# Peptides against a protein of PDB entry 6B4J, part 270

Target 1, 315 residues: chain A of PDB entry 6B4J
Amino acid sequence: DITMQWYQQLQDASMQCVLTFEGLTNSKDSQAKKIKMDLQKAATIPVSQISTIAGSKLKEIFDKIHSLLSGKPVQSGGRSVSVTLNPQGLDFVQYKLAEKFVKQGEEEVASHHEAAFPIAVVASGIWELHPRVGDLILAHLHKKCPYSVPFYPTFKEGMALEDYQRMLGYQVKDSKVEQQDNFLKRMSGMIRLYAAIIQLRWPYGNRQEIHPHGLNHGWRWLAQILNMEPLSDVTATLLFDFLEVCGNALMKQYQVQFWKMLILIKEDYFPRIEAITSSGQMGSFIRLKQFLEKCLQHKDIPVPKGFLTSSFWRS

## One batch from the design tools (peptide; made by RFdiffusion4, then SolubleMPNN)

Design b1_p29_8_s4
Fold by OpenDDE base, seed 4:
Structure b1_p29_8_s4 (fold): chain B 315 residues (1-315), chain A 29 residues (1-29)
Amino acid sequence: as target 1 above (315 residues)
Amino acid sequence: MEERKKREEELLEEFEKAVAELLAEEAAR
């Protein structure tokens, strides 16, 4: 399976990255520990500062992240920080930065869907300039949300139930599995972030270049989802999330082909979702139903709430 | 990268076929 090979390659690259900076992370030296903490803060704090407030502020954040990844010194916590402070500094920063982007999907976007767009446009722009960060974003995303690949992890003989639950994306702490609503909320956030990344380009970059991970991956994702058996509650939730965020962009890009797909979803795939939907899961099902019906009736997919406008970039 | 692109194309072809079949069924009713 080519999809699974791709998944595994990204995971392997991520693991190799961790091994590369192990010396920095495991060091008992006080100076090394200080450098590690400074680099971690320099990588993650700018991402946490991403907001919908102003385009100018977003540009400043982008420039800071790009400068850090380019080996330039940046100010963080009142100190000058550079990846050159340690031979493993760049690998460490790339990994932590990618991890933080995915965490923002998991946490911030999960709670505030509009936050997907400013985070995604920065991630896309950084990915364009730093492909390794993009690969690591995918690796983190795929590990936390296998549905972003998409694939459904299978229970293997001899596997502990908790490990299987973790593979499915559930958090398990002290032998307690995460509640379904919290699980779906986190998965939704990550899918929404991904759907935003594949459609957004950093406006101050070279617009002539091809998107490093563009809408064709959105089309692939939908095709693969439709070729898979639906999962109870999960498929209805994430399909809605994906279409709400990137449906408009897909419509504009693929036009008639997109509408054919949407009809296929409604007429063929949706009944399959219905067949596995319990009474307690009707919320996600109804939401998807209403969305599909509205879009087909109006022959339009609305621009998602929070989409960055020209006025945002002038602020 | 090439293998991935090929897989994406295959998935798209499968999808297009399914859509065509669905449309044909609708036209026949």
Scores: peptide ipSAE 0.029, ipTM 0.600, DockQ to the pose 0.038; fails the geometry check
Fold by OpenDDE base, seed 3:
Structure b1_p29_8_s4 (fold): chain B 315 residues (1-315), chain A 29 residues (1-29)
Amino acid sequence: as target 1 above (315 residues)
Amino acid sequence: MEERKKREEELLEEFEKAVAELLAEEAAR
């Protein structure tokens, strides 16, 4: 189907990117290793510094990332670093930057949901200026969280169980599979980050242009989820995460159509979730139920906690 | 770059169509 074709295209592009900078990553040359390390730090450290503290700081981080991607020298680790230091430098930096954004969803947003918004607005702004980074963000996101596509990986004959678990998004280390709660926490973080990216625009960019990966993709995501059989615990968890983060934006954008979708979720899809929910998984189910009921009752989706306001940008 | 943009636009149109179809089905219920 078109969704899987899109998924595969992004994965192929990501793989080709890795192959392109393989010379840099596999080099045994001391200078090449140094350049690699410097570029990796320059790409990833600014992303790790993203916080909810001040809009001015966020702008500085954005400008630094954009400068790096534009071939300008940036200060990193007390040194001047540029992607021009190696012919494969730009591809490497784009890949590592995209990977780091997704990792912040997986780790930081997973632990602190409000962190989704400052990370997402930077990612969105960078994506607007550097489409390659956006594609790579999607590739990394889809690889780590197939539910962001969405699709549910299936076990194939001859596949190792561990490989199947990894395809599902589980971390498997030393033949030990990740605990379900940790898995869901990471998936939640990535979905929340994605839901934030699709609704946010960098305020200092050309906002007259169309969002490179906007709310229409959120709408598509919901449509695709509803056309799939629910997965135990996962669907209830991630559907809630998605709606909590971008439901207000979707409501504003799609209005009556959004409410029709929400009613469909409550009346048709929710019973299907219930049917596959065990007694031990009732937490995610109940949370989704309460959210849907509250939203339908009040005819409103609340603005998500941590949403960036005008006051943030003045700080 | 232009080919990429075109492909992205085509994909977007397909997504929008799929969404519209889903909404139409719901409206009919």
Scores: peptide ipSAE 0.021, ipTM 0.559, DockQ to the pose 0.067; fails the geometry check
Fold by OpenDDE base, seed 2:
Structure b1_p29_8_s4 (fold): chain B 315 residues (1-315), chain A 29 residues (1-29)
Amino acid sequence: as target 1 above (315 residues)
Amino acid sequence: MEERKKREEELLEEFEKAVAELLAEEAAR
């Protein structure tokens, strides 16, 4: 399976990255530990500062991240920090930055869906300039949310149940598996972030260049989902999340093909979701149903709430 | 990258075929 090969390639690249900076992460030297902490803060704090408040502030954050990745010194925690402070500094920062973007999907976007757009536009812009960060974003995303690939991890003989649960994206702490609602909330956040990334371009970049991971990947994702058997609650939830965030962009890009896809979802795939939906899972099912019916009735997909406007970039 | 694009195209073709079949069935009703 080409999709699984791609998944594995990204995971291998991520693992190789970790191995590359092991010297920095495992160092017992006091100076190396200090550098590690400074670099970690420099990579992650700007991402945590991303907000919907002002476009000018978002540009400052972007410029800071780009400067750091370009080997320029940046101010972090009252100190001048540069990836040149350690030979493994760049790899470490790229990895931690990518990890933080995905974590913002898992946490911030999960709680505040509108946060997907400012985070995604920065991630997309950084990805355009630093493709290694983009690959690492995918690697982290795919590992935490296999549904973003998409694929459904399979239980193998001899596998521990906890390990299988983790592969499915569940958090398992002290032999207790995460509650389904919390799991779906985190998965939703990551899917929404991904759906935002594939449609957004940094407005101050080279617009003549092709998006490094654009809407064609959204189309692929939908095609793959529709070719898979639905999972109880998961498919209805994530399909809604994806379409709500990037459906308008897909409609504009693929036009008639998009509507054919939406009809196929409603008439063929949706009944298959219904057949596996229990009474306790009707919330996600009804939400998807209402969305599909509304879109088909109006022959329009609304622009998602929180989409960045021209006024945002002038603030 | 090329292999991924090929797979994407394949999935698109499969999807288009499925849609065409569905629409044909609906038209026959």
Scores: peptide ipSAE 0.024, ipTM 0.583, DockQ to the pose 0.038
Fold by OpenDDE base, seed 1:
Structure b1_p29_8_s4 (fold): chain B 315 residues (1-315), chain A 29 residues (1-29)
Amino acid sequence: as target 1 above (315 residues)
Amino acid sequence: MEERKKREEELLEEFEKAVAELLAEEAAR
């Protein structure tokens, strides 16, 4: 399976990255610990500062992240920080930065769907300039949300139930599995962030270059989902999230082909979702149904709420 | 990358066929 091969390659690359900076992370030296913490803060704080407030502020954040990844010193916590402070600094920063982007999907976007767009446009722009960060974003995303690949992890003989639950994307703390609503909320945030990334380009870059991970991956994702048996509640939730965020962009890109796919979703795949939907899960099902019906009736997919406009970039 | 693109194209063709079949079934009803 080419999809699983791609998944495994990204996970292997991520694991290799972790091994490369193990010396920095496992060091007992006080100076090394200080450098690690400074680099971690320099990588993650700018991402946490991303907001929908002003395009100028977003540009400043982007420039700071790019400068850090380029080996330039940046100010963080009142200190000058550079990846050159340690030979493993760049690998560490790339990994932590990618992890933080995915975490913003998991936390911020999960709670505030509109936050997907400013986070995604920065992530896309950084990915364009630093492809390794993009690969690590995918690796983190795929690990936390296997449905972003998409695939459904399978229980293997001898596996602990908790480990299987973690593979499915659930958080397990003190032998208690995460509640389904919280799980779906986190998965939704990550899918929405991904759907935003694949359609957005940083406006101050070389627009002549091909998107490093563009809408063709959205098309692939839909195709793969439709070739899989639906999961109760999960499929209806994430399919809605994906289409709400990137459906307009897919419609514009693929036109008639997009509508054929949407009809296929409604007429062929949706009944399969219905067949596995319990009375307690009707919320996600109804939401998807209403969305599909509205889009087909109006022959239009609305621009998602929070989409960045020209006025945002002039602020 | 090329293999992925090929797979995407194959999936698209499968969807087009599926849609055509659904439309044909609806017209026959």
Scores: peptide ipSAE 0.028, ipTM 0.594, DockQ to the pose 0.037

## One batch from the design tools (peptide; made by RFdiffusion4, then SolubleMPNN)

Design b1_p30_1_s1 (from b1_p30_1, 15 letters changed)
Fold by OpenDDE base, seed 4:
Structure b1_p30_1_s1 (fold): chain B 315 residues (1-315), chain A 30 residues (1-30)
Amino acid sequence: as target 1 above (315 residues)
Amino acid sequence: SERQALEEQALAQAEKEMEEKLKEFEKKKE
């Protein structure tokens, strides 16, 4: 399978990245530890500061991240920090930055769906300038949320149940698996972030350039999902999340083909979801149903709540 | 890169699959 080969190579590259900065991460030297901590903070704190408050603040955050990745010194925690402080500093920062973007999907977007857009536009803009960060974002995202590829991990002979649960995206702590509602919430956040990334461009970049991971990947995702058997609760949840966030953009790009696809979902695929939906899982099912019916009836996909407007960028 | 080539192939395959699926669906409605 081509997609699985791509996924595996992506994960291998991510693992190789970890190996490249192992010296920095495993160092017992006090100065190296300090540098590591400073670099980690410099990479992650700006991402955590992303908000829907003002476009000017978002630009400042973007510029800071870009400066750091460009080898320029940045102020972090009252200190001047640069990736040049250690030969492994750039790889470490790229990895931690990418990890943090995905974590914001997993945590912040999961709890506040509107946060997807400011996070995604920064991630997209950084990806344009730093492709390796984009690859690492995908690596982290797909590992934590295999449904974003999409694929369903399979249980292999001899595999521990906990390892299988982790492969499915569940958190397992002290031999206790995460509750289904929390699992779905995290997966939703990551899918929403992904759906936002593939449609957003940093407004201060060269817009004539092709999006490094654009809406064609959204179309691909839908195509692959529709070729897969639905998974109980997961498919209904994530399909809704995806369409709510990027459906409007897909509609604008694919036009008639998009509507044909949406009808196919409603008439052909949705009954398959219904067939595997239990009474306890009706929430996600009903949300998807209502969304599809509304969109088909009105022949429109609404702009998602939290979408960044021109007024945001002027603030 | 090899990974980029795989990505492009995956995109092309998915686009084709979607097109075929839509065509099949349309034929069923006729």
Scores: peptide ipSAE 0.607, ipTM 0.943, DockQ to the pose 0.680
Fold by OpenDDE base, seed 5:
Formats: sequence, C-alpha cells, structure tokens
Structure b1_p30_1_s1 (fold): chain B 315 residues (1-315), chain A 30 residues (1-30)
Amino acid sequence: as target 1 above (315 residues)
Amino acid sequence: SERQALEEQALAQAEKEMEEKLKEFEKKKE
C-alpha cells in the first residue's frame, strides 16, 4: 500500500531526527542540559501562547518561531536563545516544535474546537518556510492519530494488548486504558487541527506558492475513509469533525464533485456507519446525520466557528 | 524525494478511487 509506505517512511524520518539530536537529549553536561531546556522552551512556549484573541499576537508568535528556526536569537525566559548554541539544536527545535503543534491539537483543540484555526494558520505558515517542521508535524500527528492517515492499526502476533491499544491511539498509563470519550476527544482535536492546516495559508506569506499540504490531502483523506469499513464511533466522530472544519473549503474547491461525494456519504456510507453503531454511540452518529442532512438540504456548508476573518487580522 | 513521489502517487490514486466510487454510485442510482 502506497499510503502505508509513505507513512512508514515518514515515521522513519522522524525516528532518524530523534537519533540525530540524541547527543543533546542524553547529555549529562550541565551546560548542554541548560541549552536543551532553553531550546525546548523557546520552541514550545510560543505555540502555547497561540490564541483567538488578536491577529497581531499571532504575527508576533509566528515571527518568533520563524526567527528561532532561522538561526536568529530569540528571547525566551529572559534569555537569548539560538539553535546555534548546539550543533543538534535545529533538529531538536524542529522536532519539539512539531510535537507541540500536534499536542495543541490533542489538548487545546480537543477542548476548544475554535482554537484549531489560529494554531493551524501558524503551523501552515511555518510549514511553508520550514518543510521539515511540516513533515514532523505529520509524523507526530499520524502516529498519535492513525485515523488521520487514515488506517486502522492491526494486532500482530505476539503483541501485547496495551501496545495494540497505544497503536490505536489510546493512552495507556499504569495498565489503565484511556476512556473512549477522552480518546475520541483527543482524536477529534487532532483531526480538526489537520483539517484546519490543509485549508489555511499564512496571510503574510507568499500566497502564490502552492500550499505544502493543501486541500488535495483532504480530498485524499475522504477518499480513503470512504474506501474503508467504518469503525464504531470513530468514523462518525472524525468524519463529522473533518467536514465541519474543512467542508466549506472543500465545497469551494471541488464544487460539484464535493456535493456528489457528500450525497454518497449520506446515502451509501452513512448506512454502513449506522449498521455498526450501538445505542451508546448514537451521539456521534446523530451529530453526523444532522450535519449531512442540513448541508444537503441547504446546499451549503457553513464556515466553521472560529474561522479567521479579515477583522481578526486587523486586531 | 522518494517520500514525495509516494505522496503524489497516493494523491493520484485517491483521486482516481474517488472518481470511480462516485461513478459507481451514480450508476446504482439509475
């Protein structure tokens, strides 16, 4: 499978990145530890500061991240920090930055869906300038949320159940598996972030350039999802999340093809979801149903709540 | 890169699969 080969290569590249900065990570030297911590903070704190409050603040955050990745010194924790402080500094920062973006999907977007857009627009803009960060975002995202590829991890002979659960995206701590609702919430956040990234461009960049991971990947995702057997609760949840966030953009891009696809979902795929939906999982199912029915009836997909407007960028 | 080539192939395959699926669906409605 081509997609699985791509996924595996992406994971291998991510693993290779970790090995590249292992010297920095495993150093027992006090100065190296200090540098590591400073770089980690410089990479992650700006991402955590992303909010829906003002476009000007997003620009400042973007500029800071870009400066850091460009080898320029940035102020972090009252100190001047640069990736040049260690030969492995850039790789480390790129990895930690990408990890943090995905973590914001997993945590912040999961809890506040509207946060997807400001996080995504910064991520997209950074990706345009720093492709390796984008690859690492995908690596982290797809590892934590296989459904964003999409694929369903399979149980292999000799695999521990806990390891299989982790492959499925569940958190397992102290032999306790994450509750289904929390699992779905995290997966939802990551899918929403992904759906936002593929449609957003940093407004202060060169918009004439091709999006590094654009809506064509959204169309691919839908195509692959529709060719897979639905997974109980997961498919209904994530399909809704995806369409709610990027459905309007896909509608504008694919026009008639989009609507044909949406009808196919409603008439052909949705019954398959229904067939595997238990009474306890009706919430996600009903939500998807209502969304599809409303969109088809009105022949429109609303702009998602939290979508960044021109007024936001003037603030 | 090899990965980029795989990505492009995956995109092309998915686009084709979507088109075929839509065509098949339309035929079933007739």
Scores: peptide ipSAE 0.604, ipTM 0.943, DockQ to the pose 0.704
Fold by OpenDDE base, seed 1:
Structure b1_p30_1_s1 (fold): chain B 315 residues (1-315), chain A 30 residues (1-30)
Amino acid sequence: as target 1 above (315 residues)
Amino acid sequence: SERQALEEQALAQAEKEMEEKLKEFEKKKE
């Protein structure tokens, strides 16, 4: 499968990145440890500061991240920090930055869906200027949420159950698997972040350039999902999350084809989801059903809550 | 890059698959 080959190459590239900065991460030298910690903070703290409050603050955060990735010194923790402090500094920062964006998906967006948009627009803008960060975002995202590819990891002979659970995206701590509701919440956050990234462009960049990972990937995702057997609770949950966030953008892009696709979901794919949905899982199914019915009835997909407007950028 | 080529191929394949799926669905409604 072409998509699986692409996914594997992406993961291999991410693993190679980890190997490139292994010297920095494994160093016992006090100075190297200090540099590592300073670089990690410089990469991750700005991302954690992303909020829906003001466009001006978002621009400051973007500029700080971009400066760091460009080899310029930035202030972090009262210190001047630069990726030039270590030969492996840039690779380390790119990896940790990408990891942090995805972590904000699984944590912040999972709890506050509106947070997807400010995080995504920064991620998209940074990706445009730093393609390697974008690749690493995808690598982290797809590894934590294989459903964002999409694919369903398979159990292999000799595999430990815990390892399989981790491959599925579950957290396993002290031999206890994550509860299904928490799992789905994290997956939802990551899917929502992804759906936001593929539609948003940084407004202060060169908009003449093609989006590095645009809505065509959203259409691809839908095509692949619809060709897969639904997974209990997961498919209904993530399909809703995806369409709620990027459905309006997809409607504008694909027009008649988009509406045909929604009808296909409602009439052809829904019965397959329903057939595997237990009484205890009806919540996700009903939510998707109501969303699709409303959209088809009104012939409109609402702009998602939290979508960044011109007023946000003037603040 | 090889990865970019795979990505482009995956996109093209998905577009075709969606088109075919929609056509098949329309035929079933007739």
Scores: peptide ipSAE 0.610, ipTM 0.945, DockQ to the pose 0.708
Fold by OpenDDE base, seed 2:
Structure b1_p30_1_s1 (fold): chain B 315 residues (1-315), chain A 30 residues (1-30)
Amino acid sequence: as target 1 above (315 residues)
Amino acid sequence: SERQALEEQALAQAEKEMEEKLKEFEKKKE
């Protein structure tokens, strides 16, 4: 499978990145530990400050992240911090930054769906300027949410149940697996973030260039999902999340083909979802059903709530 | 890069698969 080979290579590259900064992470030297902490804060705090409040603030955050990745000193925690403070500083910062973007999908977007757009536009803009950060975002995202690839991890002989659960994206703490509702919430956040990234461009960049990971990947994701057997509750949930966030953009790009695909989902794929949906899981199913029916009836996909407008960028 | 080549191949394959699925579905409706 070409996609699985791509995924594996992506994960290998991410693992190699971790190895490249192992000296920094494992150092017992007090100064190295300080540098590590300063770099970690410099990489992650700006991402946590991303909000829907003002475009000007978002630009400031973007500029700070870009400056850090460009080897320029930035102010963090009242200190001047630079990736040049350690030979492994850049790799470490790129990794931690990418990890933090995905974590914001997992946590912030999961709880506040509208947060996907400001996070995604910054991530997309940084990715355009720093491709390695983009690769690491994908690596973190796909590892935490295999459904974003998409694939369903399989249980292998000799595998511990907990390890299988982790591969599926569940958190397992103290031998207790995460509740299904919390799991789906986190997966939803990550899918929504991904769906936002593939459609958004940083407005202050060179928009004449091709998106580094654009809507064609959204079309690919849909194609692959439709070729997979539906998974109980998961497929209905994530398909809705994906279409709600990027359906309007896909409609504009793929036009007639998009509508044919949507009809195929409603008439051919939806019955397969229904067949595996229990009475206790009807919520996600009904939500997807209503969304599809409304979109097909009106021949329109609404612009998602929280989509960044021109007025946002003027604030 | 090899990874980029794989990505391009995956995209092309998916586009083809989607087109085929849509065609098959249309035929089934006739």
Scores: peptide ipSAE 0.601, ipTM 0.942, DockQ to the pose 0.684

